Peptides against a protein of PDB entry 4DOW. Designs and how they scored, part 4

Target 1, 157 residues: chain A of PDB entry 4DOW
Amino acid sequence: TFSWVGRPLPNRKQFQQMYREICMKINDGSEIHIKVGQFVLIQGEDNKKPYVAKLIELFQNGAEVPPKKCARVQWFVRFLEIPVSKRHLLGRSPPAQEIFWYDCSDWDNKINVETIIGPVQVVALAPEEVIPVDQKSEETLFVKLSWNKKDFAPLPP

## One batch from the design tools (peptide; aimed at target 1 I117)

Design b1_p9_4_s2 (made by RFdiffusion4, then SolubleMPNN; from b1_p9_4, 5 letters changed)
Fold by OpenDDE base, seed 1:
Structure b1_p9_4_s2 (fold): chain B 157 residues (1-157), chain A 9 residues (1-9)
Amino acid sequence: as target 1 above (157 residues)
Amino acid sequence: SELLERFLS
């Protein structure tokens, strides 16, 4: 169950009410609050790992009947989501914890909040920094590069 | 850069 936290933010978009925070209630009754700017895991397809995204907007879409709780996201991609024919462009075998900033606008960045699995930690690293692969950092994902369907590029400073 | 700003903000 998802419910809005706080009052709607001022905006000029017709049929949309924007929010800063949403509450996700889990089966055991506990609650997880997720805010704009946090990173989340999104439901993947069968036999696929969850998608990774950064929340950029939380909004209720009043144009739908009934209104839908939605989010706009900045997508990340896992290495295995990159076409096989282009993976060699990375020039290395990335650890499982590495993800890439998706620098394209061809993907729909609107999601239903019901697809959110939960929060995840994402840390940006410089190219020379080592991705830690120990038990303590097992749940943390790391990003060094962007992917724009043509090539990898360092995250611009 | 803009991309980094979007990531960190």
Scores: peptide ipSAE 0.039, ipTM 0.671, DockQ to the pose 0.031
OpenDDE base, seeds 2, 3, 4, 5: peptide ipSAE 0.041, 0.044, 0.037, 0.038; ipTM 0.691, 0.685, 0.667, 0.710; seeds 2, 3, 4, 5 fail the geometry check

Design b1_p9_4_s3 (made by RFdiffusion4, then SolubleMPNN; from b1_p9_4, 6 letters changed)
Fold by OpenDDE base, seed 1:
Structure b1_p9_4_s3 (fold): chain B 157 residues (1-157), chain A 9 residues (1-9)
Amino acid sequence: as target 1 above (157 residues)
Amino acid sequence: SKLLEKFLS
């Protein structure tokens, strides 16, 4: 179950109410609050690892009947989501914890909040920094590069 | 494109 936290934020978009925070109620009754700017795991297809995204907007789409709770996200991609024919462009075999900033606008960046599995920690690293792979860091994902469907590039300031 | 800034914001 998902519910909005707080009052709608000021905005000029028709049929939309924007929010800063949403509450996920889990089966055991506990609650997880997720805010704009946080990173989340999103349900993948069957037999696929969850997608990774950063929440950019949380909004209720009043143009739909009934209104839907939605989010606009910045996508990340896992290495295995990159076409096999282009993976060699990375020049290395990345650890499982590495993800890449998806630098394209061809993907639909609107999701239903119901597809959110939960929050995840994402840390940006410089190319020369080492990705920790011990148990203490296994839940953390790391990003060094962007992927624009043609090549990898460092994350520019 | 200031991707790092977008990431940190």
Scores: peptide ipSAE 0.025, ipTM 0.597, DockQ to the pose 0.031
OpenDDE base, seeds 2, 3, 4, 5: peptide ipSAE 0.022, 0.024, 0.023, 0.023; ipTM 0.601, 0.649, 0.635, 0.585; seeds 2, 4 fail the geometry check

Design b1_p9_4_s4 (made by RFdiffusion4, then SolubleMPNN; from b1_p9_4, 5 letters changed)
Fold by OpenDDE base, seed 2:
Structure b1_p9_4_s4 (fold): chain B 157 residues (1-157), chain A 9 residues (1-9)
Amino acid sequence: as target 1 above (157 residues)
Amino acid sequence: SELLKRYLS
């Protein structure tokens, strides 16, 4: 169950009410609050790892019938989501915790909030920084580069 | 870091 937290933010978009925060109730009765700017795991396909995204906007889409709770996101991609023929362009074998900023517009960046599995920690690193792989960081994802379907590129400083 | 400010904050 998802419910809005707080009152709608001022906006001029027709049929949309924008919010800063949403509450996710899970089966045990506990609540998780997720805000714009946080990173989340999105339900993936069968037998695939969840997608990773940064929440850019939270809004109720009144143009749909019935109105839907939605989010606009910035996508990240896992290495294994990159076509096999292009993975060599990275020039290294990334650790499992590495993800890449998806720098393309071909993916729909609107999602239904019910596809959100939960929050996840994402840390940006400089190219020279080592991705720590220890018990404390097992659930943390790291990003150094972007992927634009053509090549990898360093994140702008 | 500047990277954090730009992309994660």
Scores: peptide ipSAE 0.156, ipTM 0.805, DockQ to the pose 0.035
OpenDDE base, seeds 1, 3, 4, 5: peptide ipSAE 0.117, 0.123, 0.118, 0.128; ipTM 0.783, 0.784, 0.787, 0.781; seed 5 fails the geometry check

Design b1_p9_5 (made by RFdiffusion4)
Pose (drawn by RFdiffusion4):
Structure b1_p9_5 (pose): chain A 157 residues (1-157), chain P 9 residues (1-9)
Amino acid sequence: as target 1 above (157 residues)
Amino acid sequence: SVKQFHRHH
């Protein structure tokens, strides 16, 4: 379950209250803070890996009744979310830990916070950097490129 | 339980 942490940010959008942070309680009993700018795993279909997204806004949406806690995200896509016909354009076999900045506005970016599984560490690498492949049997995901429905391209600014 | 989310246009 989720609760807001502290006061809302200075008001921007009508009928919404924005927050820098959200508190998430687990059945391990503890509390975890997830902040705007951090990344989350978002529950998709039961037979697939979670979506990955960067939190760009956290908000209480008064336009829904009853009101809900929501997030706007920047999507990332997994390699399997890229059309099979386009995968060769990468020119290599990406590891499972590599994901792609999704640079397209066609998919809506609003989610209910209840779809959040939890935070995930996502790291930007230069194209020439190798993915560890280190130990921790890492839960970290790495991003080198964006995908725009057409081609792989550099990470935006 | 965590709710499912589905991308849409």

Design b1_p9_5_s1 (made by RFdiffusion4, then SolubleMPNN; from b1_p9_5, 5 letters changed)
Fold by OpenDDE base, seed 3:
Formats: sequence, structure tokens, C-alpha cells
Structure b1_p9_5_s1 (fold): chain B 157 residues (1-157), chain A 9 residues (1-9)
Amino acid sequence: as target 1 above (157 residues)
Amino acid sequence: SVKKYYRTK
């Protein structure tokens, strides 16, 4: 169950109400608050690792019937989401916890909040920094580079 | 139960 936290932000869009924070109630009854700017795991198809995204906007879409709680996101990609034929462009074998900023606009960046599994920590690193060993690949993810479907590039400061 | 996201172009 997802519920808005706080009052809607000022917005000029007719059928959208924007929010800073959403409350996610999980099976054990506990609550997790997720805010704009945080990173989340998004449930994909079975037998696939969850997608990773940064929340850019949280909004209720009143144009839909019934109204939907949605988010606009910045996508990240796991190495295995990159086409096999282009993985060599990285020039190294990345650790499992490395992800890449998706620098393309060809993907729909609107999601239903009901696809959110939960928050995840994403840490930006300089190219020379070593990725720490984590107990779980989903515990902390690390990003050094962007991927634009053509090549890898350093992250903008 | 979590709703599944299907990536669209």
C-alpha cells in the first residue's frame, strides 16, 4: 500500500498533484518513507534482477481512470542489461554491484509506484576509486560511468 | 505482491 505524505507541492499541471514523499507499507505492517531524490529498486519480469532508478518526481496522475500514483525516474542499467555485443566497450569486468547512468531518452521514465520494491543505496564514485566488497549485491550499488547505448562515459560532476 | 514493470520504448 502506498500513501502520499504531506501536502501536494505547487504545480501548474492540471491533472497532476506532485509530492515530495510517499509512504510504502510492507507486508509486516512496517512503513518505509521514500522521497524524491532517493534510489529505488523496481520489479521487472520474473527471473530478472530489479531495475534501478532515481526518483525525480512523485505525482498522482488524475488523467488516468482510476487515478494512479506515479513516479518519474532517471534510469540506471546493470551490466547485464547492456547488449552482449557492446559489453566489451567497458574494457573491464565490473563487479556485480556496479551500475551505469542511462544517458538516453528512449525509455519511458514514468512508472507506477506499485512497481517499487523498496529503496536502495547508490553511491557515485570517481573512476579511480575502488568499489567496496558488499555482502549483498543489492545492499549498495555503485556508479562511475554513464551508458548512452554507444559508449561508456565519465559521470558529469 | 509487487506489480511488475515492463520497460517500454
Scores: peptide ipSAE 0.416, ipTM 0.894, DockQ to the pose 0.907
OpenDDE base, seeds 1, 2, 4, 5: peptide ipSAE 0.398, 0.398, 0.393, 0.399; ipTM 0.854, 0.891, 0.852, 0.853

Design b1_p9_5_s4 (made by RFdiffusion4, then SolubleMPNN; from b1_p9_5, 6 letters changed)
Fold by OpenDDE base, seed 3:
Formats: structure tokens, sequence, C-alpha cells
Structure b1_p9_5_s4 (fold): chain B 157 residues (1-157), chain A 9 residues (1-9)
């Protein structure tokens, strides 16, 4: 179950009410609060690992009946989401914890909040920094590069 | 479930 936290933020969109925070109530009755700017795991397609995204906007879509709780996201991609024919462009075998900033606008970046599995920690690193791989950090994801469907590049500022 | 690979129309 998802519910808005706080009052709607001012915006210019007629049919969208924007929010800063949403509350996710999980099975054991506990609550997880997720805010704009945080990173989340999103339920992927069958037989695929959860997607990773940064929350850019939280909004209620009033154009739908009933209104839907939605989010606009910045997508990340896992290495295995990159076409096999282009993976060699990385020039190395990345650790499982590495993800890439998706630097294209061709994907739909609107999701239903009900597809959010939960929060995840994403840490930006410089290219020369080593990604730590240990038991305590296995749940943390790391990003060094962007992917624009053609090549890898340094992260956007 | 999310199908993010669909093109924006």
Amino acid sequence: as target 1 above (157 residues)
Amino acid sequence: KVKKYYRKR
C-alpha cells in the first residue's frame, strides 16, 4: 500500500499533483518512506532482476480514473541489460554491483509507484575509484559511467 | 511490472 506524505507541491501541470514523499507499507506492517531524489528498485519483467532508478518526481495522475500514484524516474541499467554486442565497449568485466546511468530519452520514464520494491543505495564513484566488494556492501550499487546506447562515458555532472 | 524499453510516443 502506498500513500502520499504531506501536501501537494506547487506545480504548473493541470492534471498532476506533485509530492515530495510517499509512504510504502510492507507486509509486516512497517512503513518505508521514500523521497524524491532517492534510489529505488523497480519490479522488472519476468525472469529479470529488478530495475534501478532515481526518483525525479512523485505525482498523482489526475487524468486517470481513478487517479494513479506515479513517479518519473532517471533510469539506470545493469550490465546485462546492455546488448551483448556492445558490452565489450566497457573494456572490462564489471562487478555485479556496478550500474550505469542511462543517458537517453527514448525509454518511458514514468512508472506506477506500485512497481517499487523498495529503496536501494547508489553511490557515484570516480572512474579511478575501486568498487568495494564485500558482504556488507553487496546491497550497495555503484555508478561510474553513463550509457547512451552507443558508448560508455563519464557520469553527467 | 515495468516495461521501460517501450519507446516514448
Scores: peptide ipSAE 0.195, ipTM 0.838, DockQ to the pose 0.270
OpenDDE base, seeds 1, 2, 4, 5: peptide ipSAE 0.185, 0.186, 0.192, 0.135; ipTM 0.837, 0.837, 0.839, 0.810; seed 1 fails the geometry check

Design b1_p9_6 (made by RFdiffusion4)
Pose (drawn by RFdiffusion4):
Structure b1_p9_6 (pose): chain A 157 residues (1-157), chain P 9 residues (1-9)
Amino acid sequence: as target 1 above (157 residues)
Amino acid sequence: VIAEALARP
């Protein structure tokens, strides 16, 4: 379950209250803060890996009734979310930990916070950097490239 | 939970 932390940010959109942070309670019983700018795993279909997204906004949406806690995200896509016909354009076999900045506006970016599984560490690497492959049996995901429905390209500014 | 989620197919 989720609760807002503290006061809303200075108002921007009507019928919405924005927050820098959201508190998430687990059945491990503890509390975890998830902030705008951090990344989350988002529950997709039961037979697939979670979606990965960067939180770009957290908000209470008064336009829904009853009101809901929502997030706007920047999507990332997994390699399997890229059309099979386009995968060769990468020119390599990406590891499972590598993901791609999704640079397209066609998919809506609003989610209910209840679809959030939890925070995930996502790291930007230079193209020439190698993914560890280190230990921690890492839960970290790495991003080198964007995908725009056409081609792989550099990370945007 | 994160580990389980990332271990999915």

Design b1_p9_6_s1 (made by RFdiffusion4, then SolubleMPNN; from b1_p9_6, 3 letters changed)
Fold by OpenDDE base, seed 3:
Structure b1_p9_6_s1 (fold): chain B 157 residues (1-157), chain A 9 residues (1-9)
Amino acid sequence: as target 1 above (157 residues)
Amino acid sequence: MIKEALSRP
């Protein structure tokens, strides 16, 4: 289950209540608090790895009946989510921990919070920095480049 | 800076 933490933030949207933090209660009774600005895993399609996103906004959409707990996100894309015909543009075989900043507006950036699986660590690296791949860092994802459906590009500083 | 945006929760 998901529940808001704290009071709604001031905003001018008539049917939306904004929040800084949401509580995710796990089946074992433990709680995970997730805040705006953190990175999360989002439930993927059948037989696909979870999506990766940065939380930009948390809000309740009161225009819906019943009201929906939602988030706005900045998407990242996994290498295997990139069309096969375009993967060669990277010029290398990336490690499994590498993701890419999705620099397009064609994806809906609104999600239902119930699709959140949990938090994940994302680290930005310079192109020349080596992505460490070991047992201790296996849960950490790394981003060096953006993907705009046409090409890869270095992240702005 | 994207690095800043990524590093700030």
Scores: peptide ipSAE 0.047, ipTM 0.760, DockQ to the pose 0.038
OpenDDE base, seeds 1, 2, 4, 5: peptide ipSAE 0.044, 0.055, 0.055, 0.052; ipTM 0.739, 0.800, 0.798, 0.780; seeds 1, 2, 4, 5 fail the geometry check

Design b1_p9_6_s2 (made by RFdiffusion4, then SolubleMPNN; from b1_p9_6, 3 letters changed)
Fold by OpenDDE base, seed 5:
Structure b1_p9_6_s2 (fold): chain B 157 residues (1-157), chain A 9 residues (1-9)
Amino acid sequence: as target 1 above (157 residues)
Amino acid sequence: IIKEALAKP
């Protein structure tokens, strides 16, 4: 169950109410609060790992009937989501914890909040920094580079 | 820009 936290933020969109925070109530009755700017795991396809994204906006879409709780996101991609023919461009075998900033506009960045599994920690590293593997941060994801469907590139400032 | 957005844990 998802419910808005707080009052709608000021905006000029006629049919959209924007929020700063949403509450996710899970099966054991506990609650997880997720805010704009946080990173989340999103339900993947069958036999696929969850997608990773940063929350950019939280909004209720009143143009739909019934109204839908939605989010706009910045996508990340896992290495295995990169086409096989392009993976060699990385020049190395990345650890499982590495993800890439998706620098392309071909993906729809609107999601239903019901697809959110939960929050996840994402840490940016310089290309020369070592990703800690099989340590205390095994659930933490790391990003060094962007991917734009053509090549990998260093993260912009 | 991206690094700054990701700098804060």
Scores: peptide ipSAE 0.093, ipTM 0.813, DockQ to the pose 0.039; fails the geometry check
OpenDDE base, seeds 1, 2, 3, 4: peptide ipSAE 0.086, 0.089, 0.088, 0.085; ipTM 0.801, 0.803, 0.811, 0.807; seeds 1, 2, 3, 4 fail the geometry check

Design b1_p9_6_s3 (made by RFdiffusion4, then SolubleMPNN; from b1_p9_6, 4 letters changed)
Fold by OpenDDE base, seed 4:
Structure b1_p9_6_s3 (fold): chain B 157 residues (1-157), chain A 9 residues (1-9)
Amino acid sequence: as target 1 above (157 residues)
Amino acid sequence: IIKEALSKP
């Protein structure tokens, strides 16, 4: 179950109510609060690992009947989501915790909040910084580069 | 810019 936290933000869009925070009530009855700017795992497709995204906006789409709780996101991509024929362009074998900023507009960046599995920690690193791979940091994901379907590039400042 | 945004808690 998902519910808005707080009052709608000032907004001029006719059919959209903007929020800064949403509450997820999970199976054991506990609650997780997620805010704009945080990173989340999104339900993957068949036999796929969850997608990774940064929340840009949280909004209720009042144009739908009934109104739908939605989010606008910035996508990341896992290495194994990149076509096999282009993986060599990275020039190295990345650790499982590395993800890439998806620098394309061909993916729809609107999601239903019900596809959110939960929060995840994402840390940006310089190329020379070491990605720690241990039990304490296994849940943390790291990003150094962007991917634009043609090549990898340094992450913009 | 993106690095800064991603590194913020």
Scores: peptide ipSAE 0.093, ipTM 0.806, DockQ to the pose 0.039; fails the geometry check
OpenDDE base, seeds 1, 2, 3, 5: peptide ipSAE 0.078, 0.076, 0.076, 0.081; ipTM 0.797, 0.794, 0.798, 0.804; seeds 1, 2, 3, 5 fail the geometry check

Design b1_p9_6_s4 (made by RFdiffusion4, then SolubleMPNN; from b1_p9_6 with V1M A3R)
Fold by OpenDDE base, seed 3:
Order: structure tokens, then C-alpha cells, then sequence
Structure b1_p9_6_s4 (fold): chain B 157 residues (1-157), chain A 9 residues (1-9)
């Protein structure tokens, strides 16, 4: 179950109400609050790992019937989501915790909040920094580079 | 793992 936290933000969009925060109730009845700017896991395809994204905007789309709770996101991509024929361009075998900033506009960046699994920690690193892999940080994802469907590059500003 | 732990009721 998802519910808005707080009052709608001032907005000029005719059919959209914007929010800073959303609350999701999980199986044990506890609540998790997720805010714009945080990173989330999003339900993937069948038998696929969840997608990773940064929340850019939270809004209710009143143009839909019934209204939908939505988010706009910045996508990240997992190494195994990159086409096999292009993975060699990285020049190394990344750890499982590494993700890449998706620097393309071909993916729809609007999601239904119902697809959000929960928050996740994402840490940006310089290329020379070592990704720590231990039990303490097994849930943490790391990003060093962007992927634009052609090549890997330093992170955008 | 985390996916199941954060699953909705």
C-alpha cells in the first residue's frame, strides 16, 4: 500500500499533484518512507533482478482514471542488462554491486509507484576507488560510470 | 532477500 506523505507541493500542472514523500507499507505492517532524491529498487521482468533508479519526482496523475501514483526516475543499469556484445567495452569484470548511470532517453522514466520494491543505498565512486564487497555492504550498490548504449564514460555532473 | 523483506502485504 502506498500513500502520500504531507500536502501537495505548489504545482502548475493541470492534472498533477506533486509530493516530496511517499509511504509504503510492507508485509510486516511496518512503514517505509521514501523521498525524492533517494534510490529505489523497482520490480523487474519475470526472473530478473530489480531495476535501480533515483527518484526525481513524485506525483499523482489525475489525468488517468483512476488517478495513478507515479514517479519520474533516473535509471541505472546493471552490467547484465547491457548487451553481451558490448560488455567487453568496460575492460574489466565488475563486481555484482556495480551499476551504471543510464545516459539515454529511450527508456520511459515514468513509473507507477506500485512497482517500487523499496529503498536501496547507492554510492558514487571515482574510477580509482575500490568497490568494497563484504557482508556489511552487500546491499549497497556502487556507480562509477555511465552507459549510453555505445560506451562507458565518466559519470555526468 | 531484500526484495522479499520489502514486499507489500
Amino acid sequence: as target 1 above (157 residues)
Amino acid sequence: MIREALARP
Scores: peptide ipSAE 0.019, ipTM 0.580, DockQ to the pose 0.128
OpenDDE base, seeds 1, 2, 4, 5: peptide ipSAE 0.156, 0.165, 0.161, 0.162; ipTM 0.826, 0.828, 0.834, 0.828; seeds 1, 2, 4, 5 fail the geometry check

Design b1_p9_7 (made by RFdiffusion4)
Pose (drawn by RFdiffusion4):
Structure b1_p9_7 (pose): chain A 157 residues (1-157), chain P 9 residues (1-9)
Amino acid sequence: as target 1 above (157 residues)
Amino acid sequence: TPLQFHREE
């Protein structure tokens, strides 16, 4: 379950209250803070890996009744979310830990915070950097490129 | 348990 942490950010959008942070309680019993700018795993279909997204806004949406806690995200896509016909354009076999900045506005970016599984560490690498492949049997995901429905391209600014 | 979300829909 989720709760807001502290006061809302200075108001921007009508009927919405924005927050820098959200508190998530687990059945391990503890509390975890997830902030705007951090990444989350978002529950998709039961037979697939979670979506990955960067939190760009956290908000209480008064336009829904009853009101809900929501997030706007920047999507990332997994390799399997890229059309099979386009996968060769990468020119290599990406590891499972590699993901792609999704640079397209066609998919809506608003989610209910209850779809959040939890935070995930996502790291930007230069194209020539190798993915560890280190130890921790890492839960970290790495991003080198964006995908725009057409081609792989550099990470935006 | 988290709710499912369907981004492509």

Design b1_p9_7_s1 (made by RFdiffusion4, then SolubleMPNN; from b1_p9_7, 7 letters changed)
Fold by OpenDDE base, seed 3:
Structure b1_p9_7_s1 (fold): chain B 157 residues (1-157), chain A 9 residues (1-9)
Amino acid sequence: as target 1 above (157 residues)
Amino acid sequence: KPKKYNPFE
């Protein structure tokens, strides 16, 4: 169950009510609060790892019938989501914890909040920094580069 | 749930 936290933020969109925070109540009754700017895991396809995204906006979309609780996200991509024919462009074998900033706008960045699994930690690193692979840090994902379907590039400052 | 349909190609 998802519910808005706080009052709607002021905005000029006719059919949208924007929020800063949403509460996710899980099956054991506990609550997880997720805010704009945080990173989340999103339900993937069957037998696939969850997608990774940064929350840009949280809004109720009144243009839909019935209204939907939605989010606008910045997508990340896992290495295995990149076409096999282009993976060599990275020039190295990345650890499983590495993700890439998706630098394209050709895919819808609106999701239903019900697809959010939960928060995840994403840490930006410089290219020369080593990704820790110990058991205690396996839940943390790391990003060094962007992917634009053509090549990998350093993240902007 | 979201489906990307391999949009990264």
Scores: peptide ipSAE 0.076, ipTM 0.798, DockQ to the pose 0.226
OpenDDE base, seeds 1, 2, 4, 5: peptide ipSAE 0.058, 0.056, 0.074, 0.046; ipTM 0.728, 0.766, 0.771, 0.724

Design b1_p9_7_s2 (made by RFdiffusion4, then SolubleMPNN; from b1_p9_7, 7 letters changed)
Fold by OpenDDE base, seed 2:
Structure b1_p9_7_s2 (fold): chain B 157 residues (1-157), chain A 9 residues (1-9)
Amino acid sequence: as target 1 above (157 residues)
Amino acid sequence: KPEKYYPFE
């Protein structure tokens, strides 16, 4: 169950009410609050790892009937989501914790919030920084580079 | 769901 937290933010879009925060109530009755700017796991294909995204906007889409709770996201891509023929362009074998900023506009960046599995920690690193893979950081994902379907590039500041 | 890459592409 998802519900908005707080009052709608001012915006110019006729059919959209924007919010800063959403509440996700899970099976055990506990609540997880997710805010714009946080990173989340999005339900993937069957038997596939969840997608990773940064929340850019939270909004209720009144253009739909009935209205839908939606989010606009910045996508990340896992190494194994990149076509096999392109993986060599990285020039190294990344750890499982590394993800890449998706620098293309061909993917729809609007999702239904019901596809959100939960929050995830994503840390941006400089290229020379080592990705820690110890037990304490096993749930943390790291990003150093962007991927634009053609090549990898340094992450924008 | 958004269109995503597949490893075999």
Scores: peptide ipSAE 0.027, ipTM 0.657, DockQ to the pose 0.111
OpenDDE base, seeds 1, 3, 4, 5: peptide ipSAE 0.024, 0.026, 0.027, 0.021; ipTM 0.657, 0.659, 0.656, 0.603

Design b1_p9_7_s3 (made by RFdiffusion4, then SolubleMPNN; from b1_p9_7, 8 letters changed)
Fold by OpenDDE base, seed 3:
Structure b1_p9_7_s3 (fold): chain B 157 residues (1-157), chain A 9 residues (1-9)
Amino acid sequence: as target 1 above (157 residues)
Amino acid sequence: KPEKYDPFK
């Protein structure tokens, strides 16, 4: 169950109510609050790892019937989501914890909040920084580069 | 056209 936290933020979009935070209530009764700017795991395809994204906006889409709780996100991509024929462009074998900033606009960036699995920690690193791969930090994802379907590049400013 | 997200759509 998802519910808005706080009052709607002021905005000029006719059919949208903007929010800063949303509450995700888990089946055990516990609550997780997620805010704009945080990183989240999103339900992926069957038998696939969850997608990773940064929350840009949280809004109720009143243009839909019934109204839908949505989020606008900045996508990240896992290495295995990159076409096999282009993975060599990275020039190295990335650890499982590495993700890439998706630098294209061909993907729909509006999601239903119900597909959010939960928050996740994403840390930006310089190319020369080593990604720690220990049991205690396996839940943390790291990003060094962007991917634009053509090549890998430094992270956007 | 590639679509990234559609598990619940």
Scores: peptide ipSAE 0.339, ipTM 0.868, DockQ to the pose 0.118
OpenDDE base, seeds 1, 2, 4, 5: peptide ipSAE 0.326, 0.273, 0.318, 0.318; ipTM 0.867, 0.843, 0.866, 0.864

Design b1_p9_7_s4 (made by RFdiffusion4, then SolubleMPNN; from b1_p9_7, 6 letters changed)
Fold by OpenDDE base, seed 3:
Structure b1_p9_7_s4 (fold): chain B 157 residues (1-157), chain A 9 residues (1-9)
Amino acid sequence: as target 1 above (157 residues)
Amino acid sequence: KPEKFYPFE
């Protein structure tokens, strides 16, 4: 169950109500609050790991019937989501915790909040920094590079 | 575990 937190933010879109925060009520009855700017896991397709995204906007889309609670996101890509024929362009074998900033507009960045599994920690690193892989950090994802479907590139400082 | 860092904010 998802519910908005706080009052709608002022905006100029007649069919949209924007919010800063949403509340997820999970199976055990506890509540998780997620805000714009945080990172989340999005339900993947069958037999696929969840997608990773940064929340850019939270809004209720009144243009839909019935209205839907939605989000706009910045996508990240897991290494295994990159085509096999292009993975060699990375020049190394990344750890499982590494993700890449998806620098392409071909993937719809509007989601239904119902697809949000929960929050996730994402840490940006310089290329030379080592990704720590231990029990304390195994749930943390790390990003060093962007991927634009053609090549990898360093993130801006 | 490392602290959160939010790139491109």
Scores: peptide ipSAE 0.023, ipTM 0.632, DockQ to the pose 0.038
OpenDDE base, seeds 1, 2, 4, 5: peptide ipSAE 0.023, 0.021, 0.022, 0.022; ipTM 0.637, 0.602, 0.599, 0.596

Design b1_p9_8 (made by RFdiffusion4)
Pose (drawn by RFdiffusion4):
Structure b1_p9_8 (pose): chain A 157 residues (1-157), chain P 9 residues (1-9)
Amino acid sequence: as target 1 above (157 residues)
Amino acid sequence: PPPVLKLVP
């Protein structure tokens, strides 16, 4: 379950209250803070890996009744979310830990915070950097490229 | 396809 942490950010959108941070409680019993700018795993279909997204906004949406806690995200896509016909355009076999900045506006970016599984570490690498492949048997995901429905391209600014 | 989202139990 989720709760807001502290005061809302200076108001921007009507009927919404924005927060920098959200508190998540687990059945391990502890509390974890998830901030705007951090990444989350978002529950998708039961037979697939979670979606990955960067939190760009956290908000209480008064336009829904009863009101809900929501997030706007920048999506990332997994390799399997890229059309099979387009996968060769990458020119290599990406590791499972590699994900792609999704640079397209066609998918809506608003989610209910209850779809959040939890935070995930996502790291930007230069194209020539190699993914560890280190130890920790890492839970970290790495991003080198964006995908725009047409081609793989550099990470935006 | 767009994302299909589910609530976490």

Design b1_p9_8_s1 (made by RFdiffusion4, then SolubleMPNN; from b1_p9_8, 3 letters changed)
Fold by OpenDDE base, seed 5:
Structure b1_p9_8_s1 (fold): chain B 157 residues (1-157), chain A 9 residues (1-9)
Amino acid sequence: as target 1 above (157 residues)
Amino acid sequence: EPPKLKAVP
């Protein structure tokens, strides 16, 4: 169950109410609060790992009937989401914890909040920094580079 | 059954 936290933020969109925070109530009755700017795991396809995204906006879409709780996201990609023919462009075998900033606009960045599995920690590193693997940060993901379907590049500012 | 949001190889 998802519910808005706080009052709607000011915006100029007629049929959309924007929010800063949403509450996710899980099966055991506990609550997880997720805010704009945090990273989340999104339900993936069958037999695939969850997608990784940064929350950019939280909004209720009143143009739909019934109204839907939605989010706009910045996508990240796992290495295995990169086409096999392009993986060699990285020039190395990345650890499982590495993800990449998706620098392309061909993917729909609007999601239903119901697809959110939960929050996840994402840490940005410089290319020369070592990703800690098999340590206390097993659930932490790391990003060094962007991917634009053509090549890898340094992270955007 | 979430909708397809992006292409995966």
Scores: peptide ipSAE 0.035, ipTM 0.702, DockQ to the pose 0.116
OpenDDE base, seeds 1, 2, 3, 4: peptide ipSAE 0.034, 0.034, 0.033, 0.034; ipTM 0.696, 0.698, 0.696, 0.699

